Peptides against a protein of PDB entry 3T7K. Designs and how they scored, part 123

Target 1, 248 residues: chain A of PDB entry 3T7K
Amino acid sequence: KAEKILARFNELPNYDLKAVCTGCFHDGFNEVDIEILNQLGIKIFDNIKETDKLNCIFAPKILRTEKFLKSLSFEPLKFALKPEFIIDLLKQIHSKKDKLSQININLFDYEINGINESIISKTKLPTKVFERANIRCINLVNDIPGGVDTIGSVLKAHGIEKINVLRSKKCTFEDIIPNDVSKQENGGIFKYVLIVTKASQVKKFTKLINDRDKNETILIVEWNWCVESIFHLNVDFTSKKNVLYQKK

## One batch from the design tools (peptide; made by RFdiffusion4, then SolubleMPNN)

Design b2_p20_2_s1 (from b2_p20_2, 7 letters changed)
Fold by OpenDDE base, seed 1:
Structure b2_p20_2_s1 (fold): chain B 248 residues (1-248), chain A 20 residues (1-20)
Amino acid sequence: as target 1 above (248 residues)
Amino acid sequence: VEKYKEENEKALEEALKNSL
């Protein structure tokens, strides 16, 4: 059926997209439209897997969803596109009125606002954002919104190797792991990195660490610090935004 | 006609939002 629909076009583009969707197309596509998209080199996946070599995300805007945050870890992310790309493409293909010899849809007209070439270019870097920031081992409180598995999965996609889950009410100093990174000559390394949800945790963890491991470097942030770092594909250690406690 | 919906994904977005 798809072949018959596409037969009216003399030339078909190959968009070479391996994509996931977030904030759009929850009901999926019909079988014919999936086949049409496949013939145009657009393959949509339900979930993110490294083996699929995903290079595209569809979303209406910048979102804080797991899929969107992980898409910025693609190697590379080629395109971040609005769902209107697919909508307009399928409309043009199904249109009987337009005697079009070719499909005239340009990917660059459908870029998500705020995902520019500067962000896209950083996805070509050989390292992940937290790896570049010398953050490999973190402590994460167990009461984090979204859950430790989802948050942990996003953080791992962005170069955090080890996530230690802290039982916020019961944890001791011995439960806190150090950020085990070799001192690079020019980079401030925090020995303890923690993601917390409330001020009482800041007070607790700062006390535990300072009482037992004096003079060590500590970074305590909220989840928004991680999100902002991901959206910029850069950690700004000069910013106090979303930093709850810092000891250099 | 394909339409994008934000409702389900917005719920996840809000769940992942953590501000003090």
Scores: peptide ipSAE 0.023, ipTM 0.622, DockQ to the pose 0.258
Fold by OpenDDE base, seed 3:
Structure b2_p20_2_s1 (fold): chain B 248 residues (1-248), chain A 20 residues (1-20)
Amino acid sequence: as target 1 above (248 residues)
Amino acid sequence: VEKYKEENEKALEEALKNSL
């Protein structure tokens, strides 16, 4: 059926998109539209898998969903597009107007606001954002909204190798892991990196660390610090935004 | 099932927003 619909076009674009959707297309696509999209080089996947070599995200705007945050770790992310791209494309294709010899939909007209070429270009870097920031091992409180698995999965996608989950009420100093990175000459390496949710946790962990490992570097942040770092694909250590405690 | 995915994505977005 898709072939018959597409046969009216002299040339078909190949968009070369391997995409996931977030905040849109919850009902999916019908079989004909999936086939149409596939013939146009648009493949939509339900979940993110590294093997699929995903290069595109569909979303109405910048979202804080797992899929959206992970899409910024694609290698590279080629396009971050509004769902209107697919909607307009399918509308044009299903149009019975005989005069349409070509599909005329430009991907660049459908870019998600706030995902610019500067962000896209950073997804071509050989390293992940937290890797570049010398953050390899982190401590994560167990009561984090969204859950440690989801948050941990996002952080791992962005170059954090080890996530230590802290039982905030019961943890001791021995439960806190150091950020085991080789001293690079030019980077402020924090020995202890923690993501926390409450001021009481800041007080607890700062005390535990400072009492047992004096004069070490500590970074305690909110989840939003990670999110902003992901959205910018850069860690700004000069910013105090979402930093709860810092000891250099 | 589909409504539940929307609600979960929204809930995750909200949970991630409201975790301030």
Scores: peptide ipSAE 0.023, ipTM 0.588, DockQ to the pose 0.130
Fold by OpenDDE base, seed 2:
Structure b2_p20_2_s1 (fold): chain B 248 residues (1-248), chain A 20 residues (1-20)
Amino acid sequence: as target 1 above (248 residues)
Amino acid sequence: VEKYKEENEKALEEALKNSL
């Protein structure tokens, strides 16, 4: 059926998209439309797997979903597109009125607002954002909204190797792991990095660390510090935004 | 099925927006 629909076009584009969707296309696509998209080099996946070599995200805008945040870790992310690309494409293909011998849809007309070429170019870097920031091992409180598995999965996609989950009410100093990064000469390395949800946790962890390891460097942040770092694909250590405690 | 997926993605987005 798809072949018969596409036979009216003399040339078919190959978009070369391996995509996931977030905040759109919740119903999926019918079998005919999936086959049409496949013939145009557009493959949509339900979930993110590294083996699929995903290069595209469909979303109506910048979102804070797991899929959107992880899409910025693709190697590379080639396109971040509005769902209107697929809608307009399928509409043109199903239209009998347009005596179009060719599909006239350009990917560049459908870019998500705020995902510019500067962001896309950083996804071609050989390192991840937290790797470049010398953050390898973090401490994460167990009461984080969204859950430790989701948050941890996003952080790992962006170069965090080890996530230590802290039981905030019961943890001691011995439960806190150091950020074990080889001393690079020119980069401020924090020995202890923590993501917390409450001001009481800041007071607790700063006391525990300072009482046992008084001269060490500490970074305590909220989840929004990680999100902003992901959206910019850069950690800004000059900003105090979303930093709850810092000791250099 | 549609409403449920949309609601789940919105709920996840809101859960990931938490600030101190």
Scores: peptide ipSAE 0.024, ipTM 0.599, DockQ to the pose 0.138; fails the geometry check
Fold by OpenDDE base, seed 5:
Structure b2_p20_2_s1 (fold): chain B 248 residues (1-248), chain A 20 residues (1-20)
Amino acid sequence: as target 1 above (248 residues)
Amino acid sequence: VEKYKEENEKALEEALKNSL
């Protein structure tokens, strides 16, 4: 059926998109439209898998969803597009009136506001954002909004290798893991990195660490510190925004 | 299963919107 619909065009574009959607297309696509999109080199996946070599995200705007945050870890993210790209494309293809010899839709007209070329270019780097920041092992409190699995999955996509979940009410110093990174000369390395939700947790963990390991470096942040780092694809250690405690 | 993922995505978005 898709072939018959597309046969009216003399030339078909190949967009070479392997995409996920977030904040749009909740009901998915019908079989004919999926086949049409596939013939145009547009493949839409339900979930993110590394094996699929995803290079695109569809979203109405910058979102804080798991899919959106993980899309910034694609290798590379080629395009971040508004859903209107697909909508307009399918409308042109299904239009009976226009003897369209060609599909005239430019991907660049549908870019998500705030995902600029500087962000896209950083997705071509051989390292992930937290890897570049020398953050390999983190401690995450178990009462984090969104859940430890979702938050942990996003952090892993961005180069955190080990996530230690802390039971904030019951944890001791022995439950806190160090950030085991080789001392490179030029980077701020924190021995203990923690993501917390409450000021009481900051007081607890700072006391536990300072009482047992007095001279060590500590970074305690909110989840928003991670989100801002992901959106910029850079960790700014000079910023105090979303930093709850820092000891160098 | 898909509806629960969308509700969790929305809840995560809302939890995260209030913090940007």
Scores: peptide ipSAE 0.022, ipTM 0.592, DockQ to the pose 0.141; fails the geometry check

Design b2_p20_2_s2 (from b2_p20_2, 6 letters changed)
Fold by OpenDDE base, seed 5:
Structure b2_p20_2_s2 (fold): chain B 248 residues (1-248), chain A 20 residues (1-20)
Amino acid sequence: as target 1 above (248 residues)
Amino acid sequence: SEKYKKENEEALKKAEEEAL
């Protein structure tokens, strides 16, 4: 059926998109539309898998969904597009009136607001954002909104190798893991990195660490610190925003 | 085409509720 619909065009674009959707197309596409999209080089996946070499996300705007946050870790993210791209494309293809020799839709007209070329260019870097920041091992409190598995999966996608989950009420100093990174001369390296939800946790962990390992560097942040770092694909150690405690 | 537009309005609302 899709072949018959597309046969009216003299040439078809190949968009070369391997995409996931968030905040749009939750019910998927009908069989004909999926076939049309596939013939145009647009493949839509239900879930993120590294093996699929995803290069695109469809979303109406910047979102704080797992899929959106992970899409910024694609290698590279080529396009971040509004769902209107697909809608307008399908409208043109299904139109009976237009003897269109060509599909005239430019991907750049459908960019998600706030995902600029500077962000896209950083996804071509050989390292992930937290890897570049010398954050390899983190401590995460177990009461984090969204759950430790989802949050941990996002952090791992962005270069954190080890996530230690802290049971905030019962944990001791021995439960806290160090951020084991080689001392590079020019980078702020924190021995202990923690993501917490409450001021009481800051007081607890700072006391535990300072009582047992008095001279070590500590970074305690909110989840929003990680989100901002992901959205910018850069860790700004000069910013105090979402930093709850820092010892250099 | 109109089907997807309405579905996407609902999908956006859900995604905002599921924000991390």
Scores: peptide ipSAE 0.693, ipTM 0.966, DockQ to the pose 0.908
Fold by OpenDDE base, seed 3:
Structure b2_p20_2_s2 (fold): chain B 248 residues (1-248), chain A 20 residues (1-20)
Amino acid sequence: as target 1 above (248 residues)
Amino acid sequence: SEKYKKENEEALKKAEEEAL
């Protein structure tokens, strides 16, 4: 059926999209539409797998979903598109107007607001955002909203190698792992990086660390610090936003 | 066309509820 529909066009674009969807198309597509999209070089995947070499995200706007946050780790993310791209494309294809020799859909007209070329360009960098920031090992409290597995998976996608889960009520200093990075000359390396949810945790961890390792650098942040870093594909160490405690 | 619009409205709502 798709071939018969597409045979009306003299030339078909190849969009070369390997995409996931978030905040749209949860029920998927019918068989005909999937076949159409596939013939146009648009492959939609249910889940993110590194082996699929995903390069696109469909979403109505910037979202804080696992898929959206991970899409910014694609190598590269070529396009972040609104679902209207697919809708308009399918509408044009299904249109009975015999005179459509070409599909006239420009991908750039469907960019997600706030995902600009500057962000897209950073996904072409050889390193991940937290790797560039010299954050490889972090401590994560076990009571984080969204769960340690999901949050941890997002952080790993963005270059954090080791996630140590802290049981905030029972943890001791010995449970806190250092951010084991080689001293680079030009960057403030924090020996201890922690993501926490509560002010009581800040007080606890700062005390534990300062009592046992008095002169070491500490960064304690909220999850929102990570989200902002991901959305910008840059860690701004000059910003105090979402930083709960910092010792240089 | 209408199916996807309604579905996407519901999907957006769900995604906002699932925000990390």
Scores: peptide ipSAE 0.693, ipTM 0.966, DockQ to the pose 0.871
Fold by OpenDDE base, seed 1:
Structure b2_p20_2_s2 (fold): chain B 248 residues (1-248), chain A 20 residues (1-20)
Amino acid sequence: as target 1 above (248 residues)
Amino acid sequence: SEKYKKENEEALKKAEEEAL
């Protein structure tokens, strides 16, 4: 059926998109539309798997979904597109009125606002954002909204190797792991990195660390610090935004 | 299609509720 619909075009583009969707197309596509998209080199996946070599995300805007946050870790993310790309494409293809010899849809007209070439270019870097920031091992409180598994999965996608989950009420100093990174000459390395949800946790962890491991570097942040770092694909250590405690 | 537009408006609302 899709072949018959597409047969009216003399040339078909190959968009070479391997995409996930977030905040759009929740119910998927009808069988004809998915086949049309496939013939145009647009493959839609339900879940993110490294083996699929995903290079695209469809979303109406920047979102804080797991899929969106992880899409910024694609190698590379080629396109971040609004769902209107697919809608307009399918409309043009299903239109009987236009004896169009060619599909005239430009991907660049459908870029998600705020995901510019500067962001896209950073996804081509050989390292992940937290790897570049010398953050490999973190401590994460167990009461984090979204859950430690989801948050941990996002953080791992962005280069955090080890996530230590802290039971905020019962943890001791011995439960806190150091950020085991070799001192690079030019980068401030924090020995202890913690993501917390409450001011009481800041007080607790700062006391535990300072009492047992004096003069060590500590970074305690909110989850929003991680989100902002992901959205910019850069860690700004000069910013105090979403930083709850910092000891250099 | 008009179908996808309505579905996408609902999907956006849901995604905003599921924000991490």
Scores: peptide ipSAE 0.694, ipTM 0.966, DockQ to the pose 0.909
Fold by OpenDDE base, seed 2:
Structure b2_p20_2_s2 (fold): chain B 248 residues (1-248), chain A 20 residues (1-20)
Amino acid sequence: as target 1 above (248 residues)
Amino acid sequence: SEKYKKENEEALKKAEEEAL
């Protein structure tokens, strides 16, 4: 069926998109539309897998979903597009109006607001955002909203290698892992990096660390610190936003 | 076209509720 619909076009674009959707197309596409998209080189996947070499996200705007946050870790993210791209494309293809020789849809007209070329360019870097920030091992409290698995998966996608889950009520100093990174010359390396949810946890962990490992560097942040770092694909250590405790 | 627009409005709402 798709072939017959597409036969009216002299030339078909190959968009070469391997995409996931978030905040759109939750019910998927009808059989004809998915075939059309496939013929145009647009492949939609249900989940993110590294093996699929995903290069595109469809979303109406910047979202804080797992899929959106992980899409910024694609290698590279080529396009972050509004769902209207697909809608307008399918509308043009299903249009009974005169012999359109070509599909006239430009991907650049459908960019998600706030995901500009500066963000896209950073996804072409050989390193991930937290890797560039010398954050390799973190401590994560077990009561984090969204769950340690989901949050941990996002953080790992962005270059955190080891996530130590802290049972905030029962943990001791020995349960806290150091951020084991070699001293690179150009950036403040924090020996202890922690993501926490409550001020009581800040007090607890700062005390535990300072009592047992005096004069070490500590960074305690909220999850929003990670989100902002992901959305900018840059860690700004000069910003105090979402930083709960910092010791240099 | 109209089907996807309505579904996407609902999908956006759900995604905002699922925000991390």
Scores: peptide ipSAE 0.693, ipTM 0.966, DockQ to the pose 0.914

Design b2_p20_2_s3 (from b2_p20_2, 6 letters changed)
Fold by OpenDDE base, seed 5:
Parts: C-alpha cells; structure tokens; sequence
Structure b2_p20_2_s3 (fold): chain B 248 residues (1-248), chain A 20 residues (1-20)
C-alpha cells in the first residue's frame, strides 16, 4: 500500500533516522504509515537499545523522561525533532491534491527548542558526560523519586559504570562504595559520590564518611545536578547549584 | 490528523506528569 502512495513522487528523500518518541505518538503509527516512514529512511523504535544505533528523538520540547535523557547519550544524536515533522510529512504524502514531484520538508525546521548544535556536537565525543567528569561509581539512595532502576539506567547511559543503592535508614559506612577512578592529573576526582533526596541523608553520610575516612573527597548532590549535567552534556564542578555537600 | 495532535497533547501532559 505504501508503495502505491509513494509512487506519485519522482524522488524520495532518505532521512536516515533511527528514532524513539517521548511525549508524542504513544499509540504508535498504523501499518501503512510505518511502511511509508520506513521507505523514507525513518525507523521508529519503541524502546532504546544500544544495538539499534539510535540517532534521533521525537519530542514536543525538552522533557525529563527516561527516553529524552537517554537520547542525549546517543552516539551521536543527529537530530532532536518535534513530532510535527512526522505529522506534516504524512499529511503531505497522503494529500491527493498536490501533484508533488518531491517531498519538501526540511528537518532543521522541526528542531526541538533548546537542543542546539553545541549539545548535538557533544554527542559526537568518544566519552560520556560522567565518564569525562571522572565519575564511575556512585551511591544512590533507595528512596529517589522515579525509582533506582530508571534513574540508574539513565546514569549508566551517561557513563556511570556502577550504581550502589543505599538503604538510607539502615546503611553503614561499609555500604558506601568509593568512586574507583585512577588519579588523572587534571580532574577533581571525588572518592565518594552520592545522590540523595534529603538533608538528613547529607548529615548521615557526611558523618559516616568523615568519621571513618576523614581526609577523603566527598560529593553529595541531588538528582537535579545529574539532570543539569545531562542537559548540558557537561559537569560543571565550579557550580554549587544542586550540590548539597562538597569536600575537596 | 487533528486526532493525532490531540493525542500528542495528552501524551505531552502525561510525560510532564511523569517527569524524572
């Protein structure tokens, strides 16, 4: 069916998109539209898998969804597009009135506001944002909103190798893992990195660490510190925003 | 097409509600 619909065009673009959607197209597409999109080089996946070599996200705006946050870890993210791209494309293709010889839709007209070339360019780097920041192993409190699995999956997509889940009320010093990174000369390495939700957790963990390992470096942040780092694809260690405790 | 836009508005509201 798609071939008959597309046969009226003299030339078809190949957009070379391997995409996921967030905040749009929850019901997916009908079989004909999926086939049309596939013939135009647009493949939409339900879930993020590294094997699929995803390069695109469809979203109406910047979102704090798992899919959106993970899309910034694509290698590279080529395009971050509004859903109107697909809507306008399908509308033009299904239009009977226009003897359109060509599909005239430019991807750049549909860019998500706030995902600029600077962000896109950083997705071409060989390293992930937390890898570049020398954050390999973190401690995550078990009462984090969104759940440790989802939050942990986002952090792993961005270069965290090991996530240690802390039972905030019951944990001891021995439950806290060090950030096992080799001393690189030029980077502020924190021995203990923790993501917490409450000021009481800051007091607890700072006491536990300082009582047992007094001279070590500590970084305690809230989840928003991670989100801001992801959205900028950069960790700013000079900023105190969303930092709850820091000991150098 | 209009139905798809309406569904996308609902999808956006859900995504905002479920923000991490």
Amino acid sequence: as target 1 above (248 residues)
Amino acid sequence: MEELKKKNEEALKEAEKNAL
Scores: peptide ipSAE 0.680, ipTM 0.964, DockQ to the pose 0.873
Fold by OpenDDE base, seed 1:
Structure b2_p20_2_s3 (fold): chain B 248 residues (1-248), chain A 20 residues (1-20)
Amino acid sequence: as target 1 above (248 residues)
Amino acid sequence: MEELKKKNEEALKEAEKNAL
């Protein structure tokens, strides 16, 4: 059926998109539209798998979804597109206007606001955002909204190798892991990195660390610090935004 | 098409509600 619909076009573009969707197309597409999209080189996946070599995300705007946050870890993210791209494409293809010999839709007209070339270019870097920031091992409180698995999965996609889950009420100093990164000369390495949700946790962990491992570097942040770092594909250690405690 | 737009508006609201 798709072939008959597409046969009216003299030339078909190959968009070469391997995409996930977030905040759009929850019900997917009908079989004909999926076949049409596939013939145009648009493959939509339900879930992120590294093996699929995903290069695109469809979303109406920047979102704080697992899929969106992880899409910024694609290697590279080629396109971040509004769902209107697919809508307009399918609308053009299903139009009975005899005079459409060519599909005239430019991907660049559908870019998600705030995902610019600077962000896209950073997805071509050989390293992940937290890897570049010398953050390898983190401590994550177990009461984090969204859950440790989801949050942990996002953090891992962005270069965190080890996530230690802290039972905030019961943890001791011995439960806190160091960020095991070789001291590079350029002064930006925190021995202890923690993501917390409450001021009481800041007080607890700062006390535990300072009492047992004096003079060590500590970074305690909110989840929003990670989100901002992901959205910018850069860690700004000069910013105090979402930093709850810092000891250099 | 209009139905798809409406569904996408609902999907956006859900994604915003369930933001990490």
Scores: peptide ipSAE 0.679, ipTM 0.964, DockQ to the pose 0.877
Fold by OpenDDE base, seed 3:
Structure b2_p20_2_s3 (fold): chain B 248 residues (1-248), chain A 20 residues (1-20)
Amino acid sequence: as target 1 above (248 residues)
Amino acid sequence: MEELKKKNEEALKEAEKNAL
C-alpha cells in the first residue's frame, strides 16, 4: 500500500531520522504510515536504546519528560522537531489533488523552539554535560519527585557514572559518597555533590559533611539545576539558580 | 488529521502533568 502511494512521486527524500516521540503520537501510527515514514528514512522507536543510534526527538515544545531530557544526550542529536513535520508530510503524501512530483518539506521549518544550533552543536561533543563539569558521582535523595530510577537514568545518560541514593531520614556521613574526579586544573571540582528536595536535607547534609570532612567542597542543588544544565548542555557554576548550598 | 491534532494536544497535556 505504501509503495503505491509513494509511486506517484518522482523523487523521495531520505530524512535519515531515528526518532522517539514525547508529548505527541502516543497511539503511534498505522501500518501504512509507518511504512511511508520508513521509505522516507524516518524510523520511530517506542523507547530509547543506545543501540538504535537515535538522532531525533519529536515533541511539540521543550518538555521535562525522560525522553526529551535523554534526547539531549544523543550522539549527536541532529534534529529536535515538532510533530507537525510528520503531520504535514503525511498530509502531502496522502493528498490526491496535488500532482506533487516532489515532497518539499524542510526539516528546519519544524525545529522545536529553544533547541537551537548551539544546543545541537554541543551534542557533537565527545563528552557529556556532567562529565565536562567534573560531576561523576552524586548523591540523590530517595524522595525525589519522578523517582530515583527515572531521575537516575536521565543523569546517567548525561555522564553521571554513579548515583548514590540517600535515605534522608536515616543516612549518616558514611552513606554520602564523594565525587571521585581527578583534580583537573581548570574545573571547580566539588568533592560532594547532592541533589535534594527540601531545605531540611540541606541542613542535615551540610552538617554531616562539615562535621566529619571539614574544608571540603560541597554542591547541593535542586533537580531543576540538573534540568537547566541539560537544556543548555552546559553547567554554569557562576549561577546561583537552583543551588541550595555551595562551598568552594 | 484533525483527530491526530486533538490526540497530540491531549498527549502534550499529559506530558506537562508528568513533567520531571
Scores: peptide ipSAE 0.679, ipTM 0.964, DockQ to the pose 0.851
Fold by OpenDDE base, seed 2:
Structure b2_p20_2_s3 (fold): chain B 248 residues (1-248), chain A 20 residues (1-20)
Amino acid sequence: as target 1 above (248 residues)
Amino acid sequence: MEELKKKNEEALKEAEKNAL
């Protein structure tokens, strides 16, 4: 069916998109439109898998969804596009009026606001954002909104190797893991990195660490610190935004 | 097409509600 619809075009673009959607297309596409998109080199996947070599995200704007946050870890993210790209493409293809010999839709006209070439270029780096920041092992409180599995999965996609889950009410100093990164001369390496949800946890963990491992470096942040770092694909250690405690 | 736009508006609202 799709072939008959596409036969009116002399030349078909190959967009080479392997994409997931977030905040759009929850019901997916009909069979004909899926086939059309496939013929144009556009493959939509339900879930993120490393094996699929995803290179695109469809979203109406920057979102704090698992899919969107993980899309910034693609290798590379080639395109972050508004759903209007697909809508306009399908409209042109289904249009009977236009003796269009060619599909004239430019991907660049559909870029998600705030995902610019500077962000895209950083996804081509050989390292992940937290890897570049010398953050390998983190402590995550068990009461984190969104759940430790989802949050941990996002963090792992961005270069965190080990997520230690802290039972905030019952944990001791021995439950807190160090960030096992070799001292490189040029990077503020924190021995203890913690993501917490409330001020009482800051007081608890700072006391536990300072009482048992005096003079060590500590970074305690909110989840928003991680989100901002992901959205910028850069950790700004000069910013105090979403930093609850820092000891250098 | 209008239905798809409406569904996408609903999907956006849901994504904003379920933000991490």
Scores: peptide ipSAE 0.680, ipTM 0.964, DockQ to the pose 0.852

